# Peptides against a protein of PDB entry 2AUS: the designs that were tried, part 94

Target 1, 323 residues: chain A of PDB entry 2AUS
Amino acid sequence: ADIKREVIVKDDKAETNPKWGFPPDKRPIELHIQYGVINLDKPPGPTSHEVVAWIKRILNLEKAGHGGTLDPKVSGVLPVALERATRVVQALLPAGKEYVALMHLHGDVPEDKIRAVMKEFEGEIIQRPPLRSAVKRRLRTRKVYYIEILEIDGRDVLFRVGVEAGTYIRSLIHHIGLALGVGAHMAELRRTRSGPFKEDETLVTLHDLVDYYHFWKEDGIEEYIRKAIQPMEKAVEHLPKIWIKDSAVAAVAHGANLTVPGIVKLNAGIKKGDLVAIMTLKDELVALGKAMMSTQEMIERSKGIAVDVEKVFMPRDWYPKLW

## One batch from the design tools (peptide; made by RFdiffusion4, then SolubleMPNN)

Design b2_p16_3_s2 (from b2_p16_3, 9 letters changed)
Fold by OpenDDE base, seed 2:
Structure b2_p16_3_s2 (fold): chain B 323 residues (1-323), chain A 16 residues (1-16)
Amino acid sequence: as target 1 above (323 residues)
Amino acid sequence: MEKERLEEVLEYLKSL
């Protein structure tokens, strides 16, 4: 997620009208909430669906959705997209995840052997989904991006792990325990990252949301609730982006596909079939869509459908129709 | 209404 993608400029003369749209930093508080995502610290105990229902009750919202299920016993980073932003969770579901896990070994193993065997689990692993998952019980490959051992205390191994979406840490720990020859189980698990959302100053509890909503509604203090909610554009930071002309924004906001003439700048390395974010020149999210061309094809071609628009976020009236 | 919802949420959070 932290790899800065190169930006290729196609039209260096393209300007944006400062009177059009609502940049992420300039939304009135009600509009900021309507286009918001909470970086929630999910407590252990409740389901991710129960926590989303609680956020809707606390903030008096009609709809919300989460960026990827945490098991009831698992705490930490749960992105919750609000109201008009609810559908942005589709960008977060395929995003990489990081966890801190406590593994308990069922026998004594030398520390050097623990370190050596855990290093072998970096890369591609074969997993079978647990019986209780909504996912078809087929063997599947998943990527373990890294394993960082934080602490070894006898039979207790604290480690950080970066994984592909839908990797089961409980199953990983079970397989590590088998490879060590003693067996192991997952004692504790916390999610520390979900794509662009991590443990930082934007992480908030359900208690924080209660207090911050109260300060806004009863005391007229919007500052706390404003800081507790991220703009929906945060949820697409990890995606490749295409920035479009002001004249193309209203068409895309009406659900028209993005054509090549509308492109001002774009990230390098877009492939046909990639999920991409369509942005204004003010870094406002217009839509998510499927790339119909590579970056190279979008540069070289003068015409054609660049992006098949799947989900519009921007209201139709933020930019004028210029066609 | 808003106060009653807040009390329900606080009671739930105390049960965790």
Scores: peptide ipSAE 0.026, ipTM 0.661, DockQ to the pose 0.096
Fold by OpenDDE base, seed 5:
Structure b2_p16_3_s2 (fold): chain B 323 residues (1-323), chain A 16 residues (1-16)
Amino acid sequence: as target 1 above (323 residues)
Amino acid sequence: MEKERLEEVLEYLKSL
């Protein structure tokens, strides 16, 4: 998620009309909720689906979706996209995750050996999905981006781990225990990050949501519920972005593919086939799509389809038709 | 089942 992408400007004279659209910080509360994502602290016990159903009842919503399943016993960061933002979860599902895990060793191991062996699990690992996963039980490679040992107390090892989406920490701990020669199991697990969502001031509980919704509906105080809900644009911060002209926004919002003349600026390093966010010059999410060109091709070409638009989020009326 | 457990949790959340 923390990959800084260079921004290449293609049209340095492009301006945006301040009267068009609704920038993420300027949405009325009802519209903010319709295009919102909650950074939920999921409690241990319920499934991620139960928690999403509860949020829909608490906030009186028709639709919601989560940015990646947490097991019932696992707590922490669960992004929940609301209403018209529900489909933004497709950007979060493939995003990297961070966890804090407690590993219990089944025998005594010197601390130096624990540290040395755990360091060998940084990089590419081979995993088999657990029996309870809806995923076909094929061996697959996953990236472990980093392992940081926080504390070692006898047989208990507290560590932070950054991983590729769908890495099974329980399986990682099992393999570490085998490599140590004593065996190990996962005692506790908390997710501390899901792409751009982390443990910060935006993290809220189900209790917070009950209270904040009550303060809004009964007391007329919208401040708390407004802060508890992030704009849907937060859920795409980790994606490569393409910023488009005001004249291109309504066409894309109607489901037209983005053509090269509509591009004002874009991130470096886009490859053909990448998931990209199409943004206005006011950093509003218009759509998600598949890049049909590299960044270099989008710079050099004067015409052609730059992005195959897969999901439109922006309403069709926020920007005028300028064609 | 899912509805009843959800009402119990919402009642528990209101009792805190």
Scores: peptide ipSAE 0.028, ipTM 0.683, DockQ to the pose 0.108; fails the geometry check
Fold by OpenDDE base, seed 4:
Structure b2_p16_3_s2 (fold): chain B 323 residues (1-323), chain A 16 residues (1-16)
Amino acid sequence: as target 1 above (323 residues)
Amino acid sequence: MEKERLEEVLEYLKSL
């Protein structure tokens, strides 16, 4: 998520009409909710699906979806995309995750040995999905981006871990315990990050959502519920972006593929096959799609399909048809 | 109706 992507400008004269669209900061409250994502602090106990069902009940919503399952016993960052934003979770599923984990060792191990062995688990690891996972139980590699030991108290090891999506921390801890020779289990787990969503001022509880919805519906105070819901554009901050001309927005919003002439600016380092966010010049999410060209090809070429549009988010009427 | 729904959700959340 922290990859600073350079922005390459292709058309420095491209302007945007301020009358068109609804920038993320200027949506009426009802529209903000329709295109919202909650950075939920999931409590321990309930499933991620139960929590999504409760959010739908609290906020009187027809649709919602979560940005990647947390086990019942796992707390912390669960992005919940609302209504028309529900499909934005597809951008979050492949996103990196961070956890704070408490590992309990089944025997005494010198601290220096704990530190040395845990450092060997940074990088590529081989995992098999748990029996309870709906995922085919094939051996697969996963990246551990970093392990930061926070505290060691005898047999209890508190650590922060950054991982590739679908890395099983329980399995990681089991393998660390085997490498230490004493065995280990996961005592506690909290997710502290899911792509662009982290523990910050945007993190809200289910109780906060109840209170904030009450303040809006009974007291007419929208401020709290507005702050509790992030714009759907937050859920794509970690993706490479392509910004398009106002004249291209309506076509993409109708499901047309993005062609090279529609590009105003783009992030560096896009590869063919990457998931990309198509944005307006007002940083509104139009669509998600698959890059059909590299950044370099999108700069050098005058024509061709730049992005195969897979998921449209923007309503068809926010921008006029200019063709 | 809407208040009763919120109270039911709150009671359910407190029971967890």
Scores: peptide ipSAE 0.023, ipTM 0.593, DockQ to the pose 0.097
Fold by OpenDDE base, seed 3:
Structure b2_p16_3_s2 (fold): chain B 323 residues (1-323), chain A 16 residues (1-16)
Amino acid sequence: as target 1 above (323 residues)
Amino acid sequence: MEKERLEEVLEYLKSL
């Protein structure tokens, strides 16, 4: 999520009509909900699917989806995409995750040895997926970006860990315990980050959502429910972006592939095959797609398919057909 | 209808 991407301008004269579209900050409350993502504090106990069903019941929604499963016992950051934004969760599945974990050691180990061994688990690790995962139980490499020890109390080790998507913290703790020579298990786990979603002022509970929906429906106060729901564009902040001309927006919103002439500006470092977000000049999400060119090819070429459009989010009527 | 739905959700949240 924290990768700063350079922005390369291809067309410095491209303007946008302020009368077209609905920028994230200018959506009426009903439209904001239709294109929303909740940064939910998932309680311990329920499954991620049960919690999504409850959000649908609370907010009177037809559909919603979550940005990556938390186990029943695991609390914390669960992005829940609403209604027309539901499919944006596909951008969050490959995103990095952060957790705070409590590891319990099965024997006494000197603190200096705990610190030294845990530091060796930063970088590339080999994991086997658990039996309960839909993933084939083959050995696979995963990245541990960082391990920060917060507290050591005898056999209890509280730590923060940043990991590649689909890293199993329970398996990491098991391997740390083996390396320490005493064994270990995961006592507690909380997710503190899922890509662009973290523990901040946007984090809300199921109770908050009940209260905020009540304030809107019964008291006419929309402020709380508006703040509790993030625009769907938040869910793509970590992706490389391509910004397009107003004249290209309607075609992409109809499911046409993005061609090179439609590009105004783009992030550096896009590779062929990357998941990219197609944006308007007002930072509205039009679509997600697969890059068919590198950034360099999109700059140098005058024509060709730049992005294979996989998922359209923008309504077809927000921008006029300009062909 | 909206009040009945809120009461059902509150009863569930109390069961968690």
Scores: peptide ipSAE 0.020, ipTM 0.595, DockQ to the pose 0.094

Design b2_p16_3_s3 (from b2_p16_3, 5 letters changed)
Fold by OpenDDE base, seed 4:
Structure b2_p16_3_s3 (fold): chain B 323 residues (1-323), chain A 16 residues (1-16)
Amino acid sequence: as target 1 above (323 residues)
Amino acid sequence: KMEEELARVKEYLASL
């Protein structure tokens, strides 16, 4: 998520009409909710699906979806995409995750050895998915981006870990315990990050949502519920972006593939096959799609399909048809 | 089972 991507401008003269669209900061509250994502602090106990069902009940919503399952006992960052934004979760599923974990060792190990062995688990690790996962139990590599030991208290090791999507922290701790020779288990786990969503001022509880919805519906106070819901564009901040001409927006919103002439600016380092966010010049999410070209090909070519549009988010009427 | 799993983890770590 923290990879600053260079922005390459193809058309420096491209302007946007301020009367078209609804920028993320200028949506009426009802529209903001329809295109919203909650950075939920999931409590320990309920399943991620139960929590999504509760949010739907609290906010009187027809649809919602979560940005990646947390086990019942696991707390912390659960992005919940609302209504028209529900399918933006597909951008969050492959996103990196961070956790704070408490590992309990089954024997005494010198602190220096704990630190040394845990450092060896940074990088590529082999994991077998647990029996409880819907994923086929094939051996697979996963990246551990970093391990930061926060505290060591005898047999209890508190650590922060950044991981590739679908890394099992329980399995990581089991393997660390094996490498230490004493065995270990996961005592506690909290997710502190899911892509662009982290523990910050946007993190809200289910209780906060109840109160904030009440303040809006009964007291007419919009401010709290507005702040509690992030625009759907937050859920794609970690993706490479392509910004398009106003004249291309309606076509993409109708499900047309993005062609090279529609591109105004784009991130560097897009590869063929990457998931990309198609944005307006007002940073509104139009669609998600698969890059059919690299950044370089999108710069050098005058024509062709740049992005295969997989999922449209923007309504068809926010921008005029200019063809 | 734990010894066999430890052996596999050690072989893997040695292959990196």
Scores: peptide ipSAE 0.000, ipTM 0.250, DockQ to the pose 0.012
Fold by OpenDDE base, seed 5:
Structure b2_p16_3_s3 (fold): chain B 323 residues (1-323), chain A 16 residues (1-16)
Amino acid sequence: as target 1 above (323 residues)
Amino acid sequence: KMEEELARVKEYLASL
């Protein structure tokens, strides 16, 4: 998520009409909710699906989905995409995760040895998915981006860990315990990050959502519920982006593939097959799609399909049909 | 099982 992507401008003269669309920060409250994502602090106990069902009840919603399962006993950052934004979770599923974990060692180990062995688990690790995972139990590699030891108190090791999506922290701790020769288990786990969503001022509880919805519906105060819901565009901040001409927006919103002439600017380092976000010049999410060209091909070519549009988010009427 | 798993983890760590 933290990779700054260079922006390459293809058309420096392209302007946008300020009367068209609804920029993320300028949506009426009802529309903001329809295109929203909650950065939920999931409590320990309930499943991620139960929590999504509760949010739907609290906010009187027909549809919602989460950006990646947290185990029942695990707390912390659970992005919940609402209504028309529900499918934006597909951008969050492959996103990196951060956790704070408490590892309990089953024997005494010198601190220097703990630090040395835990550092060896940075990089590529071999994992076997747990029996309860819907994923086929094949051995697979996963990236551990970093391990930061926060505290060591005897047999208790508190650490921060950044990992590739679908890394099992319980399995990591088990393997660390084996490498230390004493064994270990996961005592506590909190997710502190899911792609662009982290522990910040946008993190809200289920209780906050109850209160904020009440303040809106009974007192007419929309400010709290507006702050509690992020625009769906937040859920794609970590993706490579392609910004398109106003004249191309309605076509893409109708499900047409993005062609090279519609591109105004794009991120560097797009590869063929990448998931990309198609954006307006006002940073509105039009669609998600599969890149059919690299960044370089999108620059060099005058024509062709740049993006195969897989999921439209923008309504068809936000921009005029100019064809 | 734990000893065999420890051996596999040690072999893996030695291969990094």
Scores: peptide ipSAE 0.000, ipTM 0.259, DockQ to the pose 0.012
Fold by OpenDDE base, seed 1:
Structure b2_p16_3_s3 (fold): chain B 323 residues (1-323), chain A 16 residues (1-16)
Amino acid sequence: as target 1 above (323 residues)
Amino acid sequence: KMEEELARVKEYLASL
């Protein structure tokens, strides 16, 4: 998520009509909710699905989905996409995750040895998915981006870990324990990050959502529920972006593939096959799609399909048909 | 910042 992507401008004269669309900062509260994502602090105990069902009940919603399952006992950052934004979770599933974990060692190990061995687990690790996972139980490689030891208290090791999506921290801790020669297990786990969502001022509890919904419905105070819900565009901040002409927006919103002439600006480093966010010049999410060209090909070519549109989010009527 | 975040995580884990 922290990769600053360069922005390449193809059309520096492209303007946008301020009367068209609904920029994330200008959505009425009902529309903001329809295109919203909650950065939920998931409590320990309930499943991620039960928590999503409770949010739907609290906020009187028909649809919602989460940005990656947390086990019942695991707390912390669970992005919950609402209503028309529900499918934006597909952008969050492949995103990197961060956790704080408590590892309990089954024997005494010198602190210097703990630090040395844990550092060797930065990089590529081999994992097998647990039996409870719907994922095929094949051995697979996963990236550990970093391990930061926060505290060592005898046999208890508190650490921060950044990992590739679908890395099992319980399996990592088991392998660390084997490498230390004493064995280990995961005592506690909290997720502190899911792509662009982290522990910050946007993190809210289920209790906060009950109170904030009450303040809106009974007292007419929208401020709290508005702050508790992020625009769906937050859920794609970590993706490479392509910004399009106002004249291309309605076509893409109807499910047409993005062609090269519609591009105003784009991020550097897009590869063929990448998941990309198609944006308006007002930073509104139009659609998610698969890049059919690299950034370089999108610059050099005058025509062709740039993005295969997989999921439209924008309503068809926010921008006029200008084709 | 790291100490404050560690304190919050410790307080949270102690509240479970």
Scores: peptide ipSAE 0.000, ipTM 0.358, DockQ to the pose 0.045
Fold by OpenDDE base, seed 3:
Structure b2_p16_3_s3 (fold): chain B 323 residues (1-323), chain A 16 residues (1-16)
Amino acid sequence: as target 1 above (323 residues)
Amino acid sequence: KMEEELARVKEYLASL
């Protein structure tokens, strides 16, 4: 999520009509909810699926989906995409995660040895998925981006860890315990980040959502529920972006592939096969798709399919047909 | 029906 991507301008004369579309900051409250993502603080106890079912009840929604399962006992950042935004969770599943974990050691180990051994687990690690995982139980490599030890109290080690999607912290702690020679287990786990979603002012509880919905429906105060729901565009901030002409928006919203002439600006470093977000010049999400060209090919070519459009989000009527 | 469902959700959340 934190990779700053250069923006290459292909058409510096491209303008956007302010009367077309609904920028994330200008959506009526009902439309904001239809294209929303909640940065939920998941409580310990319920499953991620139960929590999604409760959000649907309390907000009177037909559809919702989460950006990556948290175990019942695990609390913290659970992105929940709403209604028409529900499928944006596909962008969040492969996104990096951060956790704070409490590891309990089964024997006494000098602090200097704990610090030295835990640092060796930064980088590529080999994991076996747990039996309860929907993933086939084959050995696989996963990246640990960083380990930050927060506190050591005797046999208890509190640490922050940034990991590749589908890294099992319970398995990491087990392997650290083996490397220390005493064994260890995961006592507590909280997720502090899921891609662009983190512990910040946008993090809300299920209680907050109940109260904020009541303030809107009973008192006519929309401000709280508006702030509690992020625009769906937040869920794609970590993806490479391609910004398109107003004349291309309606075609892509109808499910047409993006062609090279429709591109106004794009991020550097797009490779063929990458998941990309197609955006308007007002930073509205039109669609997700697969890059059929590199950034370099999209600059150099005058024609061809730039993006194979996999999932449209924008309604077909927000922009006029100008093709 | 919606108010009764919200009341049940509030009661459940108060039990956590």
Scores: peptide ipSAE 0.022, ipTM 0.500, DockQ to the pose 0.092

